Peptides against a protein of PDB entry 3T6J. Designs and how they scored, part 108

Target 1, 375 residues: chain A of PDB entry 3T6J
Amino acid sequence: PIVESYIGFIESYRDPFGSRGEFEGFVAVVNKAMSAKFERLVASAEQLLKELPWPPTFEKDKFLTPDFTSLDVLTFAGSGIPAGINIPNYDDLRQTEGFKNVSLGNVLAVAYATQREKLTFLEEDDKDLYILWKGPSFDVQVGLHELLGHGSGKLFVQDEKGAFNFDQETVINPETGEQIQSWYRSGETWDSKFSTIASSYEECRAESVGLYLCLHPQVLEIFGFEGADAEDVIYVNWLNMVRAGLLALEFYTPEAFNWRQAHMQARFVILRVLLEAGEGLVTITPTTGSDGRPDARVRLDRSKIRSVGKPALERFLRRLQVLKSTGDVAGGRALYEGYATVTDAPPECFLTLRDTVLLRKESRKLIVQPNTRLE
Target 2, 372 residues: chain A of PDB entry 3T6J as posed
Amino acid sequence: PIVESYIGFIESYRDPFGSRGEFEGFVAVVNKAMSAKFERLVASAEQLLKELPWPPTFEKDKFLTPDFTSLDVLTFAGSGIPAGINIPNYDDLRQTEGFKNVSLGNVLAVAYREKLTFLEEDDKDLYILWKGPSFDVQVGLHALLGHGSGKLFVQDEKGAFNFDQETVINPETGEQIQSWYRSGETWDSKFSTIASSYEECRAESVGLYLCLHPQVLEIFGFEGADAEDVIYVNWLNMVRAGLLALEFYTPEAFNWRQAHMQARFVILRVLLEAGEGLVTITPTTGSDGRPDARVRLDRSKIRSVGKPALERFLRRLQVLKSTGDVAGGRALYEGYATVTDAPPECFLTLRDTVLLRKESRKLIVQPNTRLE

## One batch from the design tools (peptide; made by RFdiffusion4, then SolubleMPNN)

Design b2_p15_2_s4 (from b2_p15_2, 7 letters changed)
Fold by OpenDDE base, seed 1:
Structure b2_p15_2_s4 (fold): chain B 375 residues (1-375), chain A 15 residues (1-15)
Amino acid sequence: as target 1 above (375 residues)
Amino acid sequence: MTGVYYPLYWPVLAP
């Protein structure tokens, strides 16, 4: 088998300033079959980048072909096991040397192994479909998230010599219709400018890219889905995201007005965006469980994903990218924190829903190192 | 310019 590993100070999620990496490491075996799908995705990446909802001037000038591998993790040392990895985390290195994408396939399989009777917050009619397609849909989401999410977008920069990496006279901000009025100066980075929201904001952008691009038949074909199967994968991917947005409330601390997990905050933001779209796309209904205690159901109207969901997500995703590219921290913070705010305002009453989420919380699963043998 | 990219972290979600 092909073995891959890494070790070092890599992810900064636990640093309040997002600058200091946590020491982590893994040993994994290459899943050749799934890696082949990601290789096909890489081969289509340059074309798929053009499908993203921003002008080419807001995309990287030159596409650097990355490596993408699916891995079965044997051991992982760290505070948490990711489903996917995009490294290095330094933009300068990504621009000059490229990047590597990794999907930790068996982590996803374990994380979402749920018995039907224990599956919370879904309509009964969706449970079987969800169980069937949650794995495949996550493969799609992770691939898009890492490769085309984190791997997309341009930062407008003025270098130390005063030169710009964009034409100030011709590049137009698609949101304002005006010339570019802000950019990153020498020494400024994404993390340094966006600070407390940088991690969650970027995860939200990457997740949104996944949802947006999973609607493309070419993407589904790469992963081996056509016809009704492709539509079911799309539906379950979107359904999983809106459900995750509800579950995310566990990671919000009302007393501190703080989110404890960047990815969960991102998923809540996406839920809010899709709820705002209205038209019956997403509905959260408080219910009473069989035990007489509070429960809830999330409904996603699959027939409205393309007509209502996609346009809403398109507008939101474009705004995220434009604000990121231009280094507009004020605008970015206003947008993102607005959607990340948790109140008890009707109709959703998210603080009340949080109590329901906590009430229905199951015990944490333990990830145990697998054994291997020679056959 | 150094930008930080983050992996897709899916914590063990309650069922």
Scores: peptide ipSAE 0.097, ipTM 0.708, DockQ to the pose 0.147; fails the geometry check
Fold by OpenDDE base, seed 5:
Structure b2_p15_2_s4 (fold): chain B 375 residues (1-375), chain A 15 residues (1-15)
Amino acid sequence: as target 1 above (375 residues)
Amino acid sequence: MTGVYYPLYWPVLAP
């Protein structure tokens, strides 16, 4: 087998300021079959980037083809095990060595292993479909999230010599119709500038890219889905995201008005965006469980994904990118924190829903590190 | 300047 590993100070999620990396490491085996799908995705990436809802001027000038590999993890040391990884996070290394994306296939397998009777917050009619396609939809989402999410978009920069990496006279902000009025200066980074919202904001952008691009037939074809199967994968991917947005409430602390997990905050924001779109796209209905206690159901109207969901996500995703590119922290914070706010206001009553989420929460799965043997 | 990349964390929670 092909063995991959990494070790070092890599992810900064445990740092309140998102700057200091946590020491982590893994040893994994390459899943060749799934890696081949990601290789095809990489081969199509330059073309797929053009499908993102911002002008080419807001995209990277040159696409640097990364490696993308599916891995079965043998051991992972860290505070949490991700489903996917995009590395390195250090600018100097990225400039000299390039990028690598990985999907942790067996971590995903643990995550999507669900008993039907324990599956919460879904309509009964969706449960079987959800169970069937959750895994495949995860592969699609992770691939898009890492490669085309994190791998997309340009930051407008003025270097130490005063030179710009964009034409100030010709580049137009698609949201305002005006010339670019803000950018990153020398020494300013995404994390330093957006600070407390940087991680969650970027995760939200990447997740949104996944949802948006999974609608493209070429993407589904790369992963081996066509016809009705492709449509089901799309539906389950979107359904999973809106469900995740509800589940995200577990990670909100009302007393501190803060989120404890960046990715879950991002998923809640996406849920809010799709709820705001209205027109019956997403509905969350409080119910009573068979035990007589509070429950809830999330419904996604699949027939409205393209007509209602896609345009809403398109507008939101474009705004995220434009604000990111221009270094508009005030605008970015206003937008993102607005959607990340959790209140008990009707119709959703999110704080009440949070109580329901906590009530229905089961014990987390224990991930056991495997051993390998020669037979 | 190149943007910072982040992994996709998917909490392994029972439903």
Scores: peptide ipSAE 0.073, ipTM 0.694, DockQ to the pose 0.178; fails the geometry check
Fold by OpenDDE base, seed 3:
Parts: C-alpha cells; structure tokens; sequence
Structure b2_p15_2_s4 (fold): chain B 375 residues (1-375), chain A 15 residues (1-15)
C-alpha cells in the first residue's frame, strides 16, 4: 500500500492568536478507490473556482493543480483528528508551490455510524434519509471544503518593494463599488491580521464554499450522484450543516463569551446566516422529549435551498472573501462576530437552546487507532 | 503571506 505521513507544528487552532502550531503527526494508507473521486474533482477545480461568488480579481491568478487523496488513518497524534486536511497552511507556498488535500476516510466513516434512536434534533421523517446520505454528502462537503474552500481566494498584497499583486486602478471592491483601499503589507499574514477570529473565519468561508458549490450539478456528477440522489445529497448536506450549527452551542462558553472550537463556531455562524434569510428556510423548534425534558427539532425546507438559501449564502460568502482579500480586519470582525454572538434573544433564544443541546449530549465517541494486514 | 488554513476538524457530532 501507499503510505503517507506528516509530522510537525502544523495547525494553530489551540493558539488564541492563531500563530503557534500544535505538534501533530499521522500515518495513513491511501484509499485508491475514494481517491479517484477526488481526482475528478481536482480535474474540474479550475472551472469550479469560477463559480464562486467573487470577481476573478479576487481569485488566485494562477491555478496550481493540487493533489487530493483519500487516506485511511492508522495513527494520529494530536488534540483532534480532522476529517480533511489542506496543507501547507502558508498562503505564499500554496500560491507558488501548490498544496495537497487529503480526506481522512475512515475518520469520516466513524462519524457516519449513528444509531437512528440516538440521532438528535432531526424530524423523524428526515432521520432515515439523513442516515442514508450523511456519508456521501460529507464526502462531497469535505472535498469542496478542502480543495475549493481553503484552496480559493486571493489576498491583496504589497510586497517589501512596494509592488502590488493587483491593479490598484482597475480592481473594484464588489461590495463598495470603490477601488481597493486596504491590503496586506509586507510581513502581514491572514493570521497576524485577523488573529483571534482567523481560524474560525476561514473555516466558515470553507464550509460556505462547500454548501454553495454542492448545488452545482457538475460537483454531484463527479461524486456519482444524479437525479433524485443528487437532490437528496444536497438536502442532507445542508441539513447536516444547520444541525451542526445547533450542536455547535456545546462549544460556546457563556461566562467567557468565547468559542472553544473554530469549526463549530463557523457552523453556528452559517446557521445564523441561513436563519436570517428567513422565508421558512430553516426553523428550530423547541420541543419536549419522550422523557419530559427539553428537546428541539431543526427543519430545513428543501424547496427553498436554491431560492432562499443560495442567495443568502452567496452574499455572505462574497463578503467574507472581500474582507479577507482586502485585509479589512475591522469589517471582517464586525461581520463575523456579529453572527457568532450568542444571546438568549427571541425568537431563537440560543442560550436556552444551548441548555437543550447540553442536556441531549451523548458521550463522545472514542476513536481507536486501527491496525492493518495484507489480504 | 502565511495564511493558516485549518483542516476540517469535524468534531464527532453527537448523534
């Protein structure tokens, strides 16, 4: 088998300032069958990047064909095991040398093993569909998240010589209609500028890219889904995201007004965006469980994903990218922290919902590292 | 430009 590994100070999630990497490492085996799907996605990446809701001037100037591989993890040492990885984390290297994407396939498989009776916060009518398509939809989401989420967008930079990587006279900010007024100066990076929100903000952008592009027929075709199956995959992917946004409340600490997990914060933000879209797209309804204690149900109107959800996500995603590209920390922070704020204000009453989420929380799954053998 | 992009840490969503 083909063995892949990495080791070092890689991810900075545990650094409040997003600068210092945690030491981690893995050993994995290539899953050739699943990798073939991601290879097809890579082959379409350049075209799909053009479908993202920002002008080409805000996209990378040159597409560098990345590698994308599905891996079965044998060993992972770190504070958490990801479902997907995009490395290196240095934008300059990604732009000049390229990047690699991996999906940790057997990690995803563990996440899919859910008993119907334990599945929380879904309508009964959605549970079977959710169980059936959670895996496939997640494969789509991971692929898009890593390749076209983290792999997309341009940072406007002025180098040490004073040269710009964009035309100051012709590039227009699509949100303001004005010329570009801010950029990254020499020595400034995404993490250094956006600091405490950098990780979660970027995850939110990547997740939003996944939701947005999964609506594209070509994406679903690449993964082998057409017709009714494709629509079900879309529905379950979006449903999973809004459910995740509710579950995310577990990772909010009200007393400290902070989030303990960047991805979960990102998912909550997306939930807030889709709730704000209104028109019955997403509904969270407090209920009473069979045990007489608080419960909740998340409903997503399938028929409104394209008509209501997509436009809302498009506008939000464009704003995320524009603020990122221009290094507008003030604007970016205002936008992101606004959606990341958790209060008990009606109608959502998120702090009350958090109590429900905590009440319904099940024991975390323990991931046991496997062995392998020749067959 | 050191942009740290983080992998999809999908915490094991409680079922």
Amino acid sequence: as target 1 above (375 residues)
Amino acid sequence: MTGVYYPLYWPVLAP
Scores: peptide ipSAE 0.088, ipTM 0.698, DockQ to the pose 0.173; fails the geometry check
Fold by OpenDDE base, seed 2:
Structure b2_p15_2_s4 (fold): chain B 375 residues (1-375), chain A 15 residues (1-15)
Amino acid sequence: as target 1 above (375 residues)
Amino acid sequence: MTGVYYPLYWPVLAP
């Protein structure tokens, strides 16, 4: 088998400022079958990047073909096991040298194992479909998230010599209609500028890319889905995201007005964006469980994903990228923290819903690391 | 270091 590993101070999710990496490492084996799907995705990456909702001037100048593999983890040392990884975590290196993507397939497989009776906050009619397609939809989402999410977008930079990596005279900010007014100076990085929101903001961007691009027929074809199956994968992917946005409330601390998990905060933000879109796209309804205690149901109108959801996500995703590219911390913070704010305001009453989420919380799943044998 | 946080962590996959 092909073995991959990494070790070091890599991910900074546990740093409030997003700068200091946690020491982690893994040993994994390449899953060739799933890797082949990701290789096809890589082959289409240059074209799919053009489908993202920002001008080419906000995308990387040159496409650098990345590596993407699916890995079955044998051992992972760290505070959490990821489902996907994009490295290096340095945007400058990603722009100039390229990047590598991995999907931790067996981690996803464990995550896919959901008992119907324990599946919370979904309509009964959606549960079987959700269980059936959760795995495949996650494969799609992770692939897009890593490759085309984290792997997309350009940072506008002025180097130490005063040279710009963009044409100041011709590049127009699509949100303002004006020339670019801000950029990263020498020594400034995404994390250094956006600091406390950098991690969650970027995860939100990457998740949004996944949702947005999963609507593209070519993406589903790459993963082997067509017709009704493709549509079901799309639906379940979006449904999973809006459900995750509700579940995210577990990771919010009202007393401190802060989030304890970057991805969950990101998913809540996406939920807020899709709720804001209105038109019955997403509905969260408080209910009473069979036990007589509070419950809730999330409904996503499948027929409105493309007509309502996609445009809303497009606008939001474009704003995320533009603010990131231009290093507009004030604008970025205003946008992101606005959607990340948790209140008990109607109609959603998110703080009340949080109580329901906590009440319905299941025991944390443990991943028991596998072993291998020769046959 | 423009740290882009990439891993989808397990706790996100709540039942």
Scores: peptide ipSAE 0.063, ipTM 0.684, DockQ to the pose 0.198; fails the geometry check

Design b2_p15_3_s1 (from b2_p15_3, 11 letters changed)
Fold by OpenDDE base, seed 1:
Structure b2_p15_3_s1 (fold): chain B 375 residues (1-375), chain A 15 residues (1-15)
Amino acid sequence: as target 1 above (375 residues)
Amino acid sequence: PTVVEDRTEDLAVRA
């Protein structure tokens, strides 16, 4: 078997400022069969990057072919175990040296094991479809999230010598129609500049890339989905995201006005974006459960994903990228914190929904080290 | 990285 490992100060999610890494390590075995899909995704990455909703001037100048493998984790030492990883986390290194992606396949498998009777916040008519396609849709989402989410976009930089990595005279901000008015100075990084919102903002961008690009037929073909199956994978991926946005409320602390998990905050933001799109795309309905206590249902109108959802997400994702590229912290914070705000305002009443989410919360499962055998 | 909902890391729990 092919064994992969890493160790070091890698993820900064536990740092309130998003800068200091937590010491982490894993040992995993390459799943060759599952890696094949991700290899095909890598082969299409350069073309798929062009499908993202920003000008080439906001994308990295030179495409660097990354590695992407599916891994079965034997051991993971850290505060939590991700479903996918994109490393290094330094944008400059990603742009100049390249990066590696991994999908932790057996971690995803744990998430796939949802009992129908315990599946919360979905309509009954969606539950079977959700259970069937949750796994496959996660594979798609993780692949896109890591490779084309974290692996996309350019930071505009002025180096210590005063030179720019972009043409100030010709590059136009697609949101304003004007020349670029802000950038990263020497020594400034994404994390240092965007600080408290950097991690969640980046995860939101990556998740949005996943949702946006999963609509592309080529992506679905790479993962082996065609026809009705492809449409179901798309639907379940989007449905999972909007559901996750609701579940995310568990990780909001109203008293402190803060989020305790970057990915969940990101998913809530996406939910808010899709709710704002309106037109019946997403509906959250408070209900009463069979136990007589509060419940809720999330509905996603499949027929409106492309017509309503995609344009809304496109505009939002473009704004995220433009603000990131230009180092516009004020604009980025205003945008992101606006969508990340949790109130009890109608019609959603998110703080009330949070109580429902907490009420319906399931006990956490433990991930146990697997046994492996070589024949 | 990405974390699935069922295995989401929580800053409060990690401390």
Scores: peptide ipSAE 0.046, ipTM 0.706, DockQ to the pose 0.110; fails the geometry check
Fold by OpenDDE base, seed 2:
Structure b2_p15_3_s1 (fold): chain B 375 residues (1-375), chain A 15 residues (1-15)
Amino acid sequence: as target 1 above (375 residues)
Amino acid sequence: PTVVEDRTEDLAVRA
């Protein structure tokens, strides 16, 4: 088998300031069959980058073909096993040297082994569809998240010699209609500037890219979905995200007004964006379970994903990117923290919903290290 | 056994 590994201070999610890496490592085996889909995605990456909702001036100047591999993890040493990885975690290096993507396929498979009777917060009519397509839709989402999420966008930089990596006279901020007024100076990085929100903000951007681009027929074709299957994959991907936004409340600590998990905070933010879009796109309804205790249902109107959801996400995603590119920490923080705020204000009553989420919480799944054998 | 990083019932974390 083809073996891949990495080790070192890599991910900074456990650093409140998003800068210091946790020591981790893994050993994994390449899943050739699953990797083939990601290879096709890589082949289309340059074209798909143009579909993102920002001007080319806010995208990387040169496309650098990345690696993308699906891996079956044999062992993972760290605080937790991710579903996907994009490295390096330095935007400047991503722009100038390229990057590598991996999907931890067997981790995903375990994560989605949900029993129908235990599946929370979905309508009964959605459960079978969700179970059927959760895995495939997640593969799509992870691929887009890593490759075109983390792998997209440009940081505007002024180097130590005073030179800009963009034309100050011609590049226009699409949100303001004005010339670029802020950028990263020499020595400034994404993490150093955005600090406490950097990790979650970037995850939110990447997740949003996934949702946005999964609507593109070419993406679904790459993964082998056409017609009704493609539409079901799209629906389940979006449904999974809005459900995740509700589940995310588990990781909010009201007493400290903080989030304990960057990805979950990001998913909650996306939920808030889609709820704000209105028009019946997303509905969260408190209910009573069969046990007589509080429950909830998430509903996503499939017919409104493209008409309501996509435009809302487009605007939001563009704002995320523009603020990131220009190093506008004040604007970025205002936007992101606004959507990340959790209160008990009606109609959503998120703090009350959090109690419901905690009440319905299931035991964490355990991933047991697999064995290999010669056959 | 290893726990998927801060995962809820049906969600995996991405890095």
Scores: peptide ipSAE 0.025, ipTM 0.643, DockQ to the pose 0.366; fails the geometry check
Fold by OpenDDE base, seed 3:
Structure b2_p15_3_s1 (fold): chain B 375 residues (1-375), chain A 15 residues (1-15)
Amino acid sequence: as target 1 above (375 residues)
Amino acid sequence: PTVVEDRTEDLAVRA
């Protein structure tokens, strides 16, 4: 077997300023069969990067072929076990030296096991489809999130010698139509500039890339889905995201006006973006459960994903990237915190919905260290 | 990295 491991100060999610890493480590075994799909995705990565909704001037100057493997984790020491990883977390190194992607396949498998009767916030007609395709759709999402989410975009930098990594005279900001007015100076990083929103903002960008690119036929083909199956995978992936945005309310603390989980905050932001798109794309309806207590249903109109959802996500994703590339903290914070704000304003009444989410909360699954053997 | 919806960090609890 092929064994992979890492150890050190890796992820900065526990740092309120997003800069100091938490000590983490894992030991895992390569799953060769599951890695094959990700290898095909890597083979198409350079072309798929061109499908992202920003000018080439905001993308990496040179594509560096990354590694992507599926791992079965044997031991993981840390505060949380991810489903996928993209490292290193330094954008400059990703751009100049490359990066590595991994999916933790057996962690994903845990997410696939859901009892139908315990599945909350979905219409009955969607539950069987959701159960069937949650796993496959999540594989697609994780692959895109890591490889083309975290693995995409360029930071505009002026180095210590005063040289720019972009042409100041010719590069145009697609949102303003003007020349680039801000950039990262020597010693400035994504985390140092965006600080308290850096982690969640980046996760939101990566998740948005996943939703956006999963609509591309080539992506579904790479993962082995065609025809009606491909459309179902797309639908369930988007449905899972909007549901996750509702579930995310568990991780908001109203009294402190803060979020306790970066990925869930990101998913709530995406839900807000898709709700803002309107036109019946996403509907959250408060209901009464069989127990007589509050419940809710999330509905996604499949027929409006491409016509309504995609354009809304495109605009939002482009704004995220442009603000990131230019180091525009003021603009980025205004945009992101605006969508991350949780109030009880109608029609959504998110604080009231949060009470419903908490009422319907399920116990966390216990992750147990496995063993393995050769036979 | 990505996390599953039912296996997430709670930074407030862990801090």
Scores: peptide ipSAE 0.052, ipTM 0.711, DockQ to the pose 0.111; fails the geometry check
Fold by OpenDDE base, seed 5:
Structure b2_p15_3_s1 (fold): chain B 375 residues (1-375), chain A 15 residues (1-15)
Amino acid sequence: as target 1 above (375 residues)
Amino acid sequence: PTVVEDRTEDLAVRA
């Protein structure tokens, strides 16, 4: 077996300011079969990066081929076991030295095991499809999220010598039509600049990249989906995201006006973006469960994903990237916190929906680490 | 960064 491990102060999700890393470590075995799919994705990465909705001037100057491996975790030490990892978490190093991606395959497998009767907030007609394609769609989403989400975009930097990594005279901000007016100075990082929103903002960008690029036929082909299957994978991936946005309300604390989970906050933001797109793309309907207590249903109109959803996500994703690249903390915070705000305003009444989400909260799964033995 | 799916842990409580 091929064994991989990592250890150190890596993830900063537990730091409210996104700066201090939590000590984490794992030991895992390479899943060769699943890794092969991710290697095909890596082979197409340079081409797929060009499909992202920002000018080449906002993308990395030189493509550095990353590694991507599917891992079966043997042991994990940390506050929470992830589904995927992109390292290092330093944008400057990602741009100059490269990065690695891993999918924790057996962790994903645990997440796939959902019983139909316990599946909340979906229409009955969607449940079977969701159960069938949740796993495959997760593989697609995780791959795109790590490789092309976290692995994309350029930070505009002025170094300690005063030199810029972009042409100040020719590079145009696609949102304003003007020259670049802000950048990262020497010693400034993504986390130091964006602080309290940095982690969730970046996760939101990565998740959005996943949704956006999963619409590309080449991506689905890489993962072995064609025709109706490909369309179902796309649908379930988007459906899962909007559902996750509703589930995310569990992790909001109204009294403190804060979020307790960066990824869930990100997913709520995406839900808000897609709701704002309107035109019947996403509908959340309060209902009454069989127990006579509040419930809800999320509906995604499949036929509007490309016509309504994609353009909305494109605009939003471009804004995220432009604000990130330029180090525009004020603009970035205004945008992100705007979508991350949870109120009880109609028609959604999110605070009321939160009560429903809490009422329908699923039991926490216990993950048991496997053993190996010689046979 | 780390992808987390269907997490139920409360980071605020753990922090």
Scores: peptide ipSAE 0.036, ipTM 0.691, DockQ to the pose 0.090; fails the geometry check

